# Peptides against a protein of PDB entry 3EFO, part 9

Target 1, 262 residues: chain A of PDB entry 3EFO
Amino acid sequence: SQLADLYKSCETDALINFFAKSAFKAVLHQPLKVIREILVNQTAHMLACYRKNCASPSAASQLILPDSMKVLPVYMNCLLKNCVLLSRPEISTDERAYQRQLVMTMGVADSQLFFYPQLLPIHTLDVKSTMLPAAVRCSESRLSEEGIFLLANGLHMFLWLGVSSPPELIQGIFNVPSFAHINTDMTLLPEVGNPYSQQLRMIMGIIQQKRPYSMKLTIVKQREQPEMVFRQFLVEDKGLYGGSSYVDFLCCVHKEICQLLN

## One batch from the design tools (peptide)

Design b1_p10_2 (made by RFdiffusion4)
Fold by OpenDDE base, seed 4:
Parts: C-alpha cells; sequence; structure tokens
Structure b1_p10_2 (fold): chain B 262 residues (1-262), chain A 10 residues (1-10)
C-alpha cells in the first residue's frame, strides 16, 4: 500500500532531526511538559498508524516497529532525555542554551550521532584491519570490566577502561604497566608508537573526521567518580536527571499505542 | 549492532 511504502521509505534520522529542532524551538514558548507529551504522542501515533494499517496482525502485548523506524523509539527517548527538554535545576540554563543552539544548527548525521553516541569496543580492535569495530548499544550492559570502549557523540569523546582491562592493552595505549597507573587527567593519548596505539589513534581520527566540532578526549576509569559523566552518555540506561531507560520508554510507547488502537 | 522490530510486553 501507499502507506506501507511511506513507512518503508522513511528516514528516521531525518525525522529525529526534525523533531529535535521542532522541540528545541518550542521550548521558547511552550512548557516542557507539553513538548514532551507531544513528542511521545507523535511517536505513539506514528507507530499506531503502522500497527493499524501496515503491520501484520500480532498480539496486543507486542510493540511492532517498521524496519525503517526500528530506531525511532530509542532516538526519541534520547531526545526526551536531553537536557534541553528536562526541567531540572541541576542543569544550568547556560548548558541548556548551549546544547539547544548546537542542535538547532546540526545536520541529520550530526544530530543522529549527538543523540545516540557511537560506542566502540576497542579492546577487540584488529590492528591489521582498516575497519572500525562494530558499535555496541549504549548501555552499561554492553560494557565489560575487561573491556576498553571508545564513546563519541560528536561533541565529546571518552575512552572508558574497565577495572580489569588487559594490561597489555593499557601498556599499548598509555605505556604504563597497569590500570592504576593510567592518568585520567590527560586529554591526549601518548604517541606510544606500537601498532595498537596507532590503530586506536587512527580510529579516533576517523571518528573525528567530518565532525563540525573537535571532540575533547576524556579518559575514564571504571568505578572512579568521573565515570558518572561517561555513564550519562549510555543513553539507553536510566537517566541521571529523571529520564527513562529505553526499556521503560518502550513500555510507555506500547501502552500509548494500545490506548490509541483500543 | 541492530535493533529489533518486535518487543513483547507482559
Amino acid sequence: as target 1 above (262 residues)
Amino acid sequence: FDFPTVYTFS
């Protein structure tokens, strides 16, 4: 059907960009609560329409997404969890204003990366490969104490190290013998010169490539206080300032869809 | 990674 074709051709990243800019414009003249409700409502309505008109019949207990919009809910949740749309005193007006203006000028690709960061398990890096490691879902559940992860959202870059990250990798990256010796105050990786170090630097360069802003690197050790900042970028988890986890958001969306269809 | 198209809730 024509409607089915529409959903198949939908570019969710562009849609998210539109919703983000619309919402961030609306904050100037509408209550945050209203904006948030509109976003959730729009999400539910789009998916309800798909369920009603395009999707194959399925149990009411199921949330069915078109393939083109399988990432719509997660991005919408990320949008809803952005500081611009959160009415929390812990978030300064300056920070809200800054991020608002940033997003208002972002292209589709930039906003996509901004709302849902790229999280790369670099401990699995193949130094002989020119390919980036496959990104993982932005959740604590995808981290491992034995792992090293690079996170980037177009504005910030984090190198997260598990407490049990391989000493050989630590040596390769930082030229220090152990996790404890890593200096998290550095914003630049040392040029150790070994293949792993060079490959990591190359990856970081690729990530930085074509981004409008230079991403400052933050070294993060697991279980240290600064890790909390990093955890905020694990956008599928529960937000620090009241935002829902992705699972909870999905449940919310599902309920609203059911209400619309029943 | 990839996201599923179906979620089941109880």
Scores: peptide ipSAE 0.656, ipTM 0.954, DockQ to the pose 0.884
Fold by OpenDDE base, seed 1:
Structure b1_p10_2 (fold): chain B 262 residues (1-262), chain A 10 residues (1-10)
Amino acid sequence: as target 1 above (262 residues)
Amino acid sequence: FDFPTVYTFS
């Protein structure tokens, strides 16, 4: 059917870019509550239409997504959790204005990375491989105390170190003997020169390529105060300022779909 | 990574 073809050809990243710009324009003349409701309704309506007209029969307890839109809910939740669409006094007007203007000028690829960061397990690097490590889901549940992770969203880059990070990797990256010796005030990695250090630098370079802004590096130690900032970029988790976790959002969308179809 | 296309709520 034509509808089935439409869903198969859907470019979710472009759709998210459109929704983001539309919503960020609307904040100038519509209440935030209304904008958020519209975004949720649009998500639910698209998925309800798919289930009604395209999807195979399934239990009412299930949320069914077309393959082309399997990331739609997570991006929509990230959009809803952006400071521009949050009505919290902790968020300054300047910050909202700044991010609004940023997104309004972003292309599809930029907005994709901005709303859902890349989170890479650096501790699994193969120094002989030219491929980037496979990204993991942006949630604390995917981190490991024994791991080292690189996070990037096009504006910021974080290197997160677990409290039990391998000393040999710490030595390889920072040229210091232990986790305790890492200086988190650094914004640049030292030129250690070993294969692991070079591989990490190459990965960071690849991530930085074709991005409109130079991402400053922030080194974050697990369980230290600055980790709170890093955790804000774990977008699938519950937000600091009232945003829902991805699981909670999925539940919300599912309920809306059920209401539309019943 | 990949995202699933089916979620079950109980």
Scores: peptide ipSAE 0.664, ipTM 0.956, DockQ to the pose 0.883
Fold by OpenDDE base, seed 3:
Structure b1_p10_2 (fold): chain B 262 residues (1-262), chain A 10 residues (1-10)
Amino acid sequence: as target 1 above (262 residues)
Amino acid sequence: FDFPTVYTFS
């Protein structure tokens, strides 16, 4: 059918970019509450239409997504959790204005990375491999106290270190004997020169490639204060300022779809 | 990584 073809051809990343820019334009003349409701409504209506007209029969308790839109909910939640769309006193006007302007000028690829960061388990690196490690879902549940992770969203880059990170990797990256010796005030990795260090630097370079902004590196130790900033980029988790987890958002969307169809 | 196309809720 025509509708089925439409959903199959849907470019979700472009759609998210459009929704983001539309919403960020609307903040100038619409209440944030209304904007958020519209975004959720649009998401629910699109998916309800799919469920009604395109999806195979399934239980009402199930949320069914077309393959082309399997990432729509997570990106929509990330959009809803962006500081531009949050009315919290803890968020400065300058920060909202800054991020609003950034997104308004972002292309599809940039906004995709901005709303859903890359989180790479670099502790799993094979120095003999030229392949990048597979990204993991942006949630604390995917972190490991024994691991080292690189996070990037096109604007910021974080190197997160678990409290039990392997000393040999710490030595390889920072040329210090232990986790405690890592200086988190540094914004550049030392030129250690071993294969692991070189590979990490290569990965960082690849991530930085074709990004319009230079990403400042922030070293983050698990359980230290700066980790709180890092955790804000774990976008599938519950937000610091009232944003929903991805699971909660899915539940919300599902309920709204059911209301539309029943 | 991949995302599922089906979620089941209680």
Scores: peptide ipSAE 0.663, ipTM 0.956, DockQ to the pose 0.905
Fold by OpenDDE base, seed 5:
Structure b1_p10_2 (fold): chain B 262 residues (1-262), chain A 10 residues (1-10)
Amino acid sequence: as target 1 above (262 residues)
Amino acid sequence: FDFPTVYTFS
C-alpha cells in the first residue's frame, strides 16, 4: 500500500531533525507545554497510523514500530528532554538560547548524534582491530564499575572510568598506576604510546572526524562530582530536570496510541 | 546496537 511504502522509506533521522528545528522555532511564539504536546501527539499519530494500517495484528499490550522508525521514540524523547523544551527554572535562559541556536544549524547527522550520544565500551577494545567498538545504549544500566566508556555527542566527549576499572587499562591510557592517580583536570590524554593508548586515540579521532565542532575531552571518575554532568548525557535515563526515561516515554506513547485507536 | 520494533507492556 501507499502507506506501507511511506513507512518503509521513512528516514527517521531526517524526521527528528525536522521536528527539532520546528519545535525550536516554535519556542519563540508558542508555550513549551503546547510544543511538547504537539511532538508527543505527532509521534503517537504516526505510530497509531502504522499500527492501524500497516502493522501485522498484535496484542493490544504491544507497541509496534516500523523498522524505519524503531529509533523514533528514543530520539523523540531525547528531543523532549532537551533544555530548550523544558520549562524548568533550573535551566538558564542562556543555556536554552545556546542549545536552540546550535540545533537550528545542525544537519541530520549532527542532530542525530547530538540528541543520542555515542557511548562506547572502551574497556572492550581490541587493539588489533581497526573497527570501533559497538556502541551501547545510553543508560547507567549499561555502565559497569569495572568498565571504561567513551561518550560523545558531537559537542562534548567524556571518558568515564568505573571505580574498579582495570589498573592495566588505566596505566595504558594515563600511564598511572591506579584509579586514584588519574587527574581529571586534564583535557588531553597523554601519549603513552602503547597499543591500547594508540587505539583509543584512533577511536577518538574517528569520532571527531567530520564533526563541525572540536569536542573537548572531559575525564570523569565514577562517584565523583563531575560524574553528574556525564550522567546528563545518558539520555535513556530519567532526566535531571524532569525528563522521562525512555521506558516511561514508551509507556506514554503506547497509552496514547491505544487512546487514538480505541 | 539495534532497537527493537516491539515492546510489550503489562
Scores: peptide ipSAE 0.665, ipTM 0.956, DockQ to the pose 0.881

Design b1_p10_2_s1 (made by RFdiffusion4, then SolubleMPNN; from b1_p10_2, 4 letters changed)
Fold by OpenDDE base, seed 3:
Structure b1_p10_2_s1 (fold): chain B 262 residues (1-262), chain A 10 residues (1-10)
Amino acid sequence: as target 1 above (262 residues)
Amino acid sequence: MELPTVYTFE
């Protein structure tokens, strides 16, 4: 059908970019509450239309997404959780203005990375491979105390170290004997020169490639205070400033779809 | 990112 073809060909990344810029433009003349409601409604309406006209019959308890839009809800939740759309005293006006202006000038690829960061398990690196490790979901549940992860969103880069990170990897990356010896004040990795270090540097280079901004590296130790900042980029988790987890958002969208179709 | 197309809620 015509509608089925439309959903099949949908470019969700471009749609997210459009919604982001539209919302960030609207903040100048509309209440934040209204903007958030519109975004949720738009998401629900698109998916309700799919459920009604295109999806195979299924139980009412199920949320059905077209394959082309399977990432729509997670990105929409990330958009809703952006500081520009959150009215919290903990977020300065300057920060909101800065983030708004950044997104208003971002292309599709840049905004996609900005709203949903890459989280790479670098503790599993194969030094003989030139391929990037597969990204994991941006949630604390995907972290490991024994792991080392690289996170990047086009503006910031974090190297997160579990408290039980392998001493061999710590030695390979930082040339120090243990987790306790890592200096988190550094913004550059040392030139250790071993294959693992070189592979990590290569990966960081690839991530930085073709990005409009130079990403500063922040080294984060698990259970230290700076980890709180890092946790805010785990976008599928519950937000510190009132944003919902992805699971909670899905539940909300599902309920609204049901209301639209009943 | 690979995500499912079906979620089941109680």
Scores: peptide ipSAE 0.619, ipTM 0.949, DockQ to the pose 0.873
Fold by OpenDDE base, seed 5:
Structure b1_p10_2_s1 (fold): chain B 262 residues (1-262), chain A 10 residues (1-10)
Amino acid sequence: as target 1 above (262 residues)
Amino acid sequence: MELPTVYTFE
């Protein structure tokens, strides 16, 4: 099937980049509401077509995605939740303009990372391994009070520390005895020199590789005021200034697909 | 990232 081949060969990351740039261009001439509706409609239409013509029969209560597009909904939700496409008064025009210009110049890889950050559980690091830890979903539900996480989106880098982070890891990273002693005003990690510190720095270096901008490091303690900024990058959660959680968005997409197939 | 291809609502 020609359609089946199309979906198999679909490069979702490139598609997201296209949608983002198209939408961000359109904001100059069309209402935000219309742009958001178009994006949702396009998403639903593509998936409805797959469901109708390519997918195996399944219950109507199920949302079926082709493997090549399994990340489409999550990235589309992230796009929809970007400040450029939000009409909330809390978001300044300058911020919208800034991010718009950034994305308009981003390549596929850059935009992918920008819309959906890498969230790495660095508290699980194996100092004997040179591999990056597996990224977790960008949601508060994946954080742990006992954990330490590194988040990066190509522009910003956050080191998030749970209130119950292991003292030995804190000592390893910061060379201080406890969570309370961590200075969150630092933008650079100390060169402690132990294997854990070295590995973390290596990981940060790898993340920084081939990124057009140097990511500023922000150290975030759980339950402190700066954590609110960090949480804005947990893109699968409900946005502070609007936008659905990923789960809610999936439900919305599913509903629209069902309507298209009626 | 690894995401499922099937979501069930209900």
Scores: peptide ipSAE 0.621, ipTM 0.949, DockQ to the pose 0.853
Fold by OpenDDE base, seed 4:
Structure b1_p10_2_s1 (fold): chain B 262 residues (1-262), chain A 10 residues (1-10)
Amino acid sequence: as target 1 above (262 residues)
Amino acid sequence: MELPTVYTFE
């Protein structure tokens, strides 16, 4: 069907970019509550239409997504959780204005990365491979105390270290003997010169490539206070300022779809 | 990153 073809060819990242810019424009003259409701409604309506007209019949308890839009809910939730749309008093007006303007000028690729960061398990690096490690879901559940992760969203870059990070990797990256010796005030990795260090630096360089802004590096130790900032970029988890987890958002979307179809 | 296309809710 024509609709089926439409969903198959849907460029979800472009839609997210459009929704983001539309919403961020709307904040100038519409209540945030209305904007958020519109975004949720749009999400639900698109998916309800798919369920009704394109998807194979399935149980009412199931949320069915077209493959082309399987990332739509997660990005929409990220959009809804952005400080511009939450507008919590804890976030300064300047910060909201700044992020709003940034997104308003972002291309599709930039906005995609901005709303859903890359989270790379660099503790799994193969120094002989030119391939980047596969990104993992941006959730605490995907972190490990034994792991080291690089997070980037086009504006910020974080190197997160688990409390039980391998000493050999710590030595390789920072040239210090243990986790406790890592200085988190540094914004640049030392040039240790070993293959692992070089590979990590290359990866960081690749991530930085073709990004319009230079990402400042922040070193984050697990269980230290600055980790809280890092946790804000785990966008699938519950937000600090009242944003829903991805799971909760999915449940919400599912309920709304059911209401639309029944 | 891979996401499922089907979620089941109770």
Scores: peptide ipSAE 0.616, ipTM 0.948, DockQ to the pose 0.880
Fold by OpenDDE base, seed 1:
Structure b1_p10_2_s1 (fold): chain B 262 residues (1-262), chain A 10 residues (1-10)
Amino acid sequence: as target 1 above (262 residues)
Amino acid sequence: MELPTVYTFE
């Protein structure tokens, strides 16, 4: 059917960019509550239409997504959790204005990375491979105390180190003997010169390529205070300022779909 | 990013 073809050809990242800009424009003349409701409703309506007209029959307890839109809910939740759409006194007007202007000028690729960061397990790097490690889901559940992760959202870059991260990797990256010796005030990695360090630098360079802004590097140690800032970018987790986890959002969307179809 | 297309709720 024509509708089925539409879903197959859907460019979800472009759609998210459109929704983001539309919502961020609307904040100037509509209440935030209304804007958030519209976004949720739009998500539910699109998915309800798919369920009704395109999807194979399935249990009512299941949320069914077209393959082309399997990332729609997670990005929509990230959009809803953006400071521009949150009504919290802890978020300054200046910060909201700044991020609003940023997104209003972002292309599709930039907005995609901005709303859902890349989280890379660099402790698994193969120094003989030119391929980037596969990104993991942006959740604390995907981190490990033994791991080292690189997070980037187009504006910021974080290097997160678990408390039990391998000393040999720490030595390879920072040229220090242990986790405790890492200086988190540095914004640049030292030129150690070993294959692992060079590979990491290459990966960081690839991530930085074609991004409109130079991402400042922040070194983060697990269980230290600055980790709280890093955790805010784990967008699938519950937000600091009341935003839903991705799982909770999916449940919400599912309920809305059921209401539309029943 | 690999995400499923089916979620089951109780």
Scores: peptide ipSAE 0.613, ipTM 0.947, DockQ to the pose 0.866

Design b1_p10_2_s2 (made by RFdiffusion4, then SolubleMPNN; from b1_p10_2 with F1M F3L)
Fold by OpenDDE base, seed 5:
Structure b1_p10_2_s2 (fold): chain B 262 residues (1-262), chain A 10 residues (1-10)
Amino acid sequence: as target 1 above (262 residues)
Amino acid sequence: MDLPTVYTFS
């Protein structure tokens, strides 16, 4: 059907960009509560329409997404959790204004990365490979105390180190013998010169490539204060200021779809 | 991203 074809051809990243800019424009004239409700309703209606008209029959307990829109819920949740759309006193007006202006000028690719960061398992790097490591889901559940992860959202770059991260990798990256010796005030990685260091620097360069802003690097040790800032970018987890986890959002969307269809 | 297209809720 024509409708099925429409969903197959849907550019979800462009749609998210549109929703983001529309919402961020609307904040100037409409209450945040209304804007959030509209976004959720739009999400639910689009998916309900797919469920009704395009999806194959399935149990009512299932949330069915077209492949082209499988990332819609996660991005919508990220959008809803953005400080621009949150009316929390903990969030400064300056920060909201700043991020609003940033997103209003972002292209599709920029906004995609901004709302859902890349989280790369650096500890799994194959020095013989020229490919970027596969990104993992932005959740604490994907972190490991033995791991090292690079997070980037187009504006910020974090290198997160687990408390039990391998000393050999610490040595390879920082040229220090242990986790305890890492200086988190450092904003640049040393040029150690070994293959692992070189590959990490290459990856960071690739991530920075074609991004409009130069991402500042923040070194984050697990269980230290800066980790709290880092965790804010784990967008699938529950937000610090009341935003839902991705799982909870999916459940919410599913319930709303059911209400629309029943 | 490698996300599923089907989620099952109890």
Scores: peptide ipSAE 0.637, ipTM 0.954, DockQ to the pose 0.874
Fold by OpenDDE base, seed 1:
Structure b1_p10_2_s2 (fold): chain B 262 residues (1-262), chain A 10 residues (1-10)
Amino acid sequence: as target 1 above (262 residues)
Amino acid sequence: MDLPTVYTFS
């Protein structure tokens, strides 16, 4: 059907970019509550339409997504959780204005990375491989106390160290003997010169390539105060300022779809 | 990213 073809050809990344810019423009003239409701409704309606007209029959307890739009909910949740769409005193007006303007000028690729960061398991690097490690889902559940992760969203770059990070890797990256010796005030990695250090620097360089902004590096130790900032970029988790986890959002969307169809 | 297309809720 024509509708089925439409969903197959849907460029979800472009759609997300559109929703983001539309919402961020709307904040100038409409209440945040209304904007958020519109975004949720739009998401639900699109998916309800698919369920009704395109999806194979399935149990009412199931949320069915077209393959082309399987990332829509997660990005929509990220959008909803963005500070621009939140009215919290903890978030400065300047920060909202800054991020709003940034997104308004972002292309499709930039907005994707901004809303859903890359989270790379650096501790799994093969120094003999030219391949980048596969990104993992942006959730605390994907972190490990023994791991080292690099997170980037096009604006910021974080190197997260688990409390039990391998000493050999710490030595390789920072040229210090232990986790405790890592100085988190540094914004640049030392040029240690070993293969692991070089590869990490290479990866960071690749991530930085073709991005319009230079990403400042922040070193984050697990269980230290600055980790709270890092955790906010784990976008699938529950937000600090009242945003839903991805799972909770999916549940919400599912309920909304059911209400529309039943 | 690789995400499921089906989620089951109770």
Scores: peptide ipSAE 0.629, ipTM 0.952, DockQ to the pose 0.876
Fold by OpenDDE base, seed 3:
Parts: sequence; structure tokens; C-alpha cells
Structure b1_p10_2_s2 (fold): chain B 262 residues (1-262), chain A 10 residues (1-10)
Amino acid sequence: as target 1 above (262 residues)
Amino acid sequence: MDLPTVYTFS
């Protein structure tokens, strides 16, 4: 009963923020391997406890999450895949230190967006609608060669262009005739002035609202080298530096829960 | 985020 109420009222975003800050503090005096193991264990223990004490009986092959914590695994995986918790020579100490300090000062909402970016299908914009496009899952599988996507995590903003993105949209956004003509060195969209351009700029403005840092825009063309940086923010996919996909992490968590309960 | 509460691994 008390446990049931606890899980019902659990603020997962606050919990993730706490775990992130705790882990990022711990990196100063504990091995990364230990920290990662602790995070996974904590995740598994919380969910195992739920399954044992609160969840309805179900098959052992199933991972059962309380509604309040249905996003816990995906965020925990994102946390585990953050450069601060990765011991890779490709990641500079300065970058780790920088991101560590950033997260240490982030509020709950900021950290939530930071760990799981917002990915918007810009190519679906309807100039006749005032509604923002619904965010898609941060995975390559949700991208389209014919699409244009805006990604933001509170620190960075990317405009990703598929190789077959509509020329009319390219013209509308960049005032150039084709994909090949887009200058990826720009950090600002041109003031084209058409309804589509204005709507996109409005969306970008909305995303920037209530964020403590100004997000610099990076234009990314599919299949060009800078896309590699963009893909690092597709957090549900396998990480560049050895992090697991969301699906793999779910499987891992499930296995650990089973071990705890059996 | 709209995620399920049940995942099946079999």
C-alpha cells in the first residue's frame, strides 16, 4: 500500500536528475565501472520491488513498469551513455568536465531535455496549423531521407536534412534550389520570409524558450561527416562509444530484475 | 513521452 502509493506518485524526472547528479559527483572518487553498475542496480532494484510488491502477476518474460516510471529505463540508458560516465580516450577530459558541471547545475526539466532530446519532423509542418509537430523517438529508424528534422537538447540545436528532402522545403528554408546548395557552415537560418520559414523560426523560438542557454544551430546534411555528431544525440540507438541501444538496455534491466526476483 | 509499461522478451 505504501509502496504502491510511492510508485504511483514517483516523479521519475526528478529521480533521473538526482541519479545524474549523484553519479556525476561520484566520478570524482569512484571508478566509472562501479558507478555504471550502481545505476543499473538501482534501476533494477526499483523495478524489481515494484514487480514484487505492486504489479499484477505476469509472465517472467515480461518487464513491467509503473506508469509513473515508464520512461525511467530510457533516461537511465541515456545517463549511462553520457560522456561523463564513459571511459573513452576519444572523449576529452575537458568535455567530460564541462558536461559534468552543466548537469550538476541543471534543474529537473533541463536535465530531462538534456538526456533525451526533442526530435521534431519539420517536413510535416502545415502552415495552416498552429500546432507543433509531435516529437518522434530519438532513433535513426524515425528519420527519413525525404525528411527534415529539428533536434534540440537544451544545449545544441540541429537541423537535419535528408538527402532527398523536398526541394520546395529547402527553397522555403534556405532560399536555395537544392540540397547540394545548402551551406552547412551557417549557424542561422536565412530570413526568407515565407510562411513555412516563419513557422520554422517560430518553432525554434518556442524550443529556445525557458532554456538557460542559447542553443547554437548546426545544419546537418545526411551522409556528410558532421552527421556523425548529430547521430550521437539519437540516444535510443547504440552509442558511438560503446553504449547500448534502448532495446538492449531494456533487455539488460529485465535480466537483472529476474536475477533479483529468482 | 508515450512509452509502454510492458515489454515482452520471449
Scores: peptide ipSAE 0.637, ipTM 0.955, DockQ to the pose 0.875
Fold by OpenDDE base, seed 4:
Structure b1_p10_2_s2 (fold): chain B 262 residues (1-262), chain A 10 residues (1-10)
Amino acid sequence: as target 1 above (262 residues)
Amino acid sequence: MDLPTVYTFS
């Protein structure tokens, strides 16, 4: 059917970009509550339409997503959790305005990365590989105290170190003997020169490529205060300022779909 | 991104 073809060919990243820009434009003229409701409704309606017209019959307890839109809910949740769409006094007007303007000028690829960061387990790097490590889901549950992760969203870059990060990797990256010796005030990795260091730098360079803004590096130690900033970019978790987790959002969307169809 | 297409809620 035409609808089935539509969902099959849907470019969700472009759709998210559209929703983001539409919403971020609307904040100038509409209440945030209304905008948020519209976004949720649009999400639910799109998926309800799929469920009704395209999806195979399934239990009412199930949320069924077309493959092309399997990332729609997570991105929509990220959008809803963005400071631009949050009425929180903790977020300055300037910051909100800044991010709004940024997104308004972002292309599809930029907005995709912005709303859902790349989280790379660099502790698993193969120094002989030319491939980037596979990104993991942006959730604390995907971190490891023994791991080292690089996060990038096109604007910020973080290097997160677990408290039990391998000393060998720490030595390789920072040329210091232990986690405790890492200086988190630095914004550049030292030129250690070993293969691992070079590979990490290469990866960082690749991530930076084709991005319109230079991403400043922030080194974050687990359990230190600055980690709180990093955790804000774990977008599938509950937001600092009241945003829902991805799971909670899915539940919400599912309920709304059920209301639409039943 | 490797996300499922089916979620089950109770």
Scores: peptide ipSAE 0.632, ipTM 0.953, DockQ to the pose 0.878

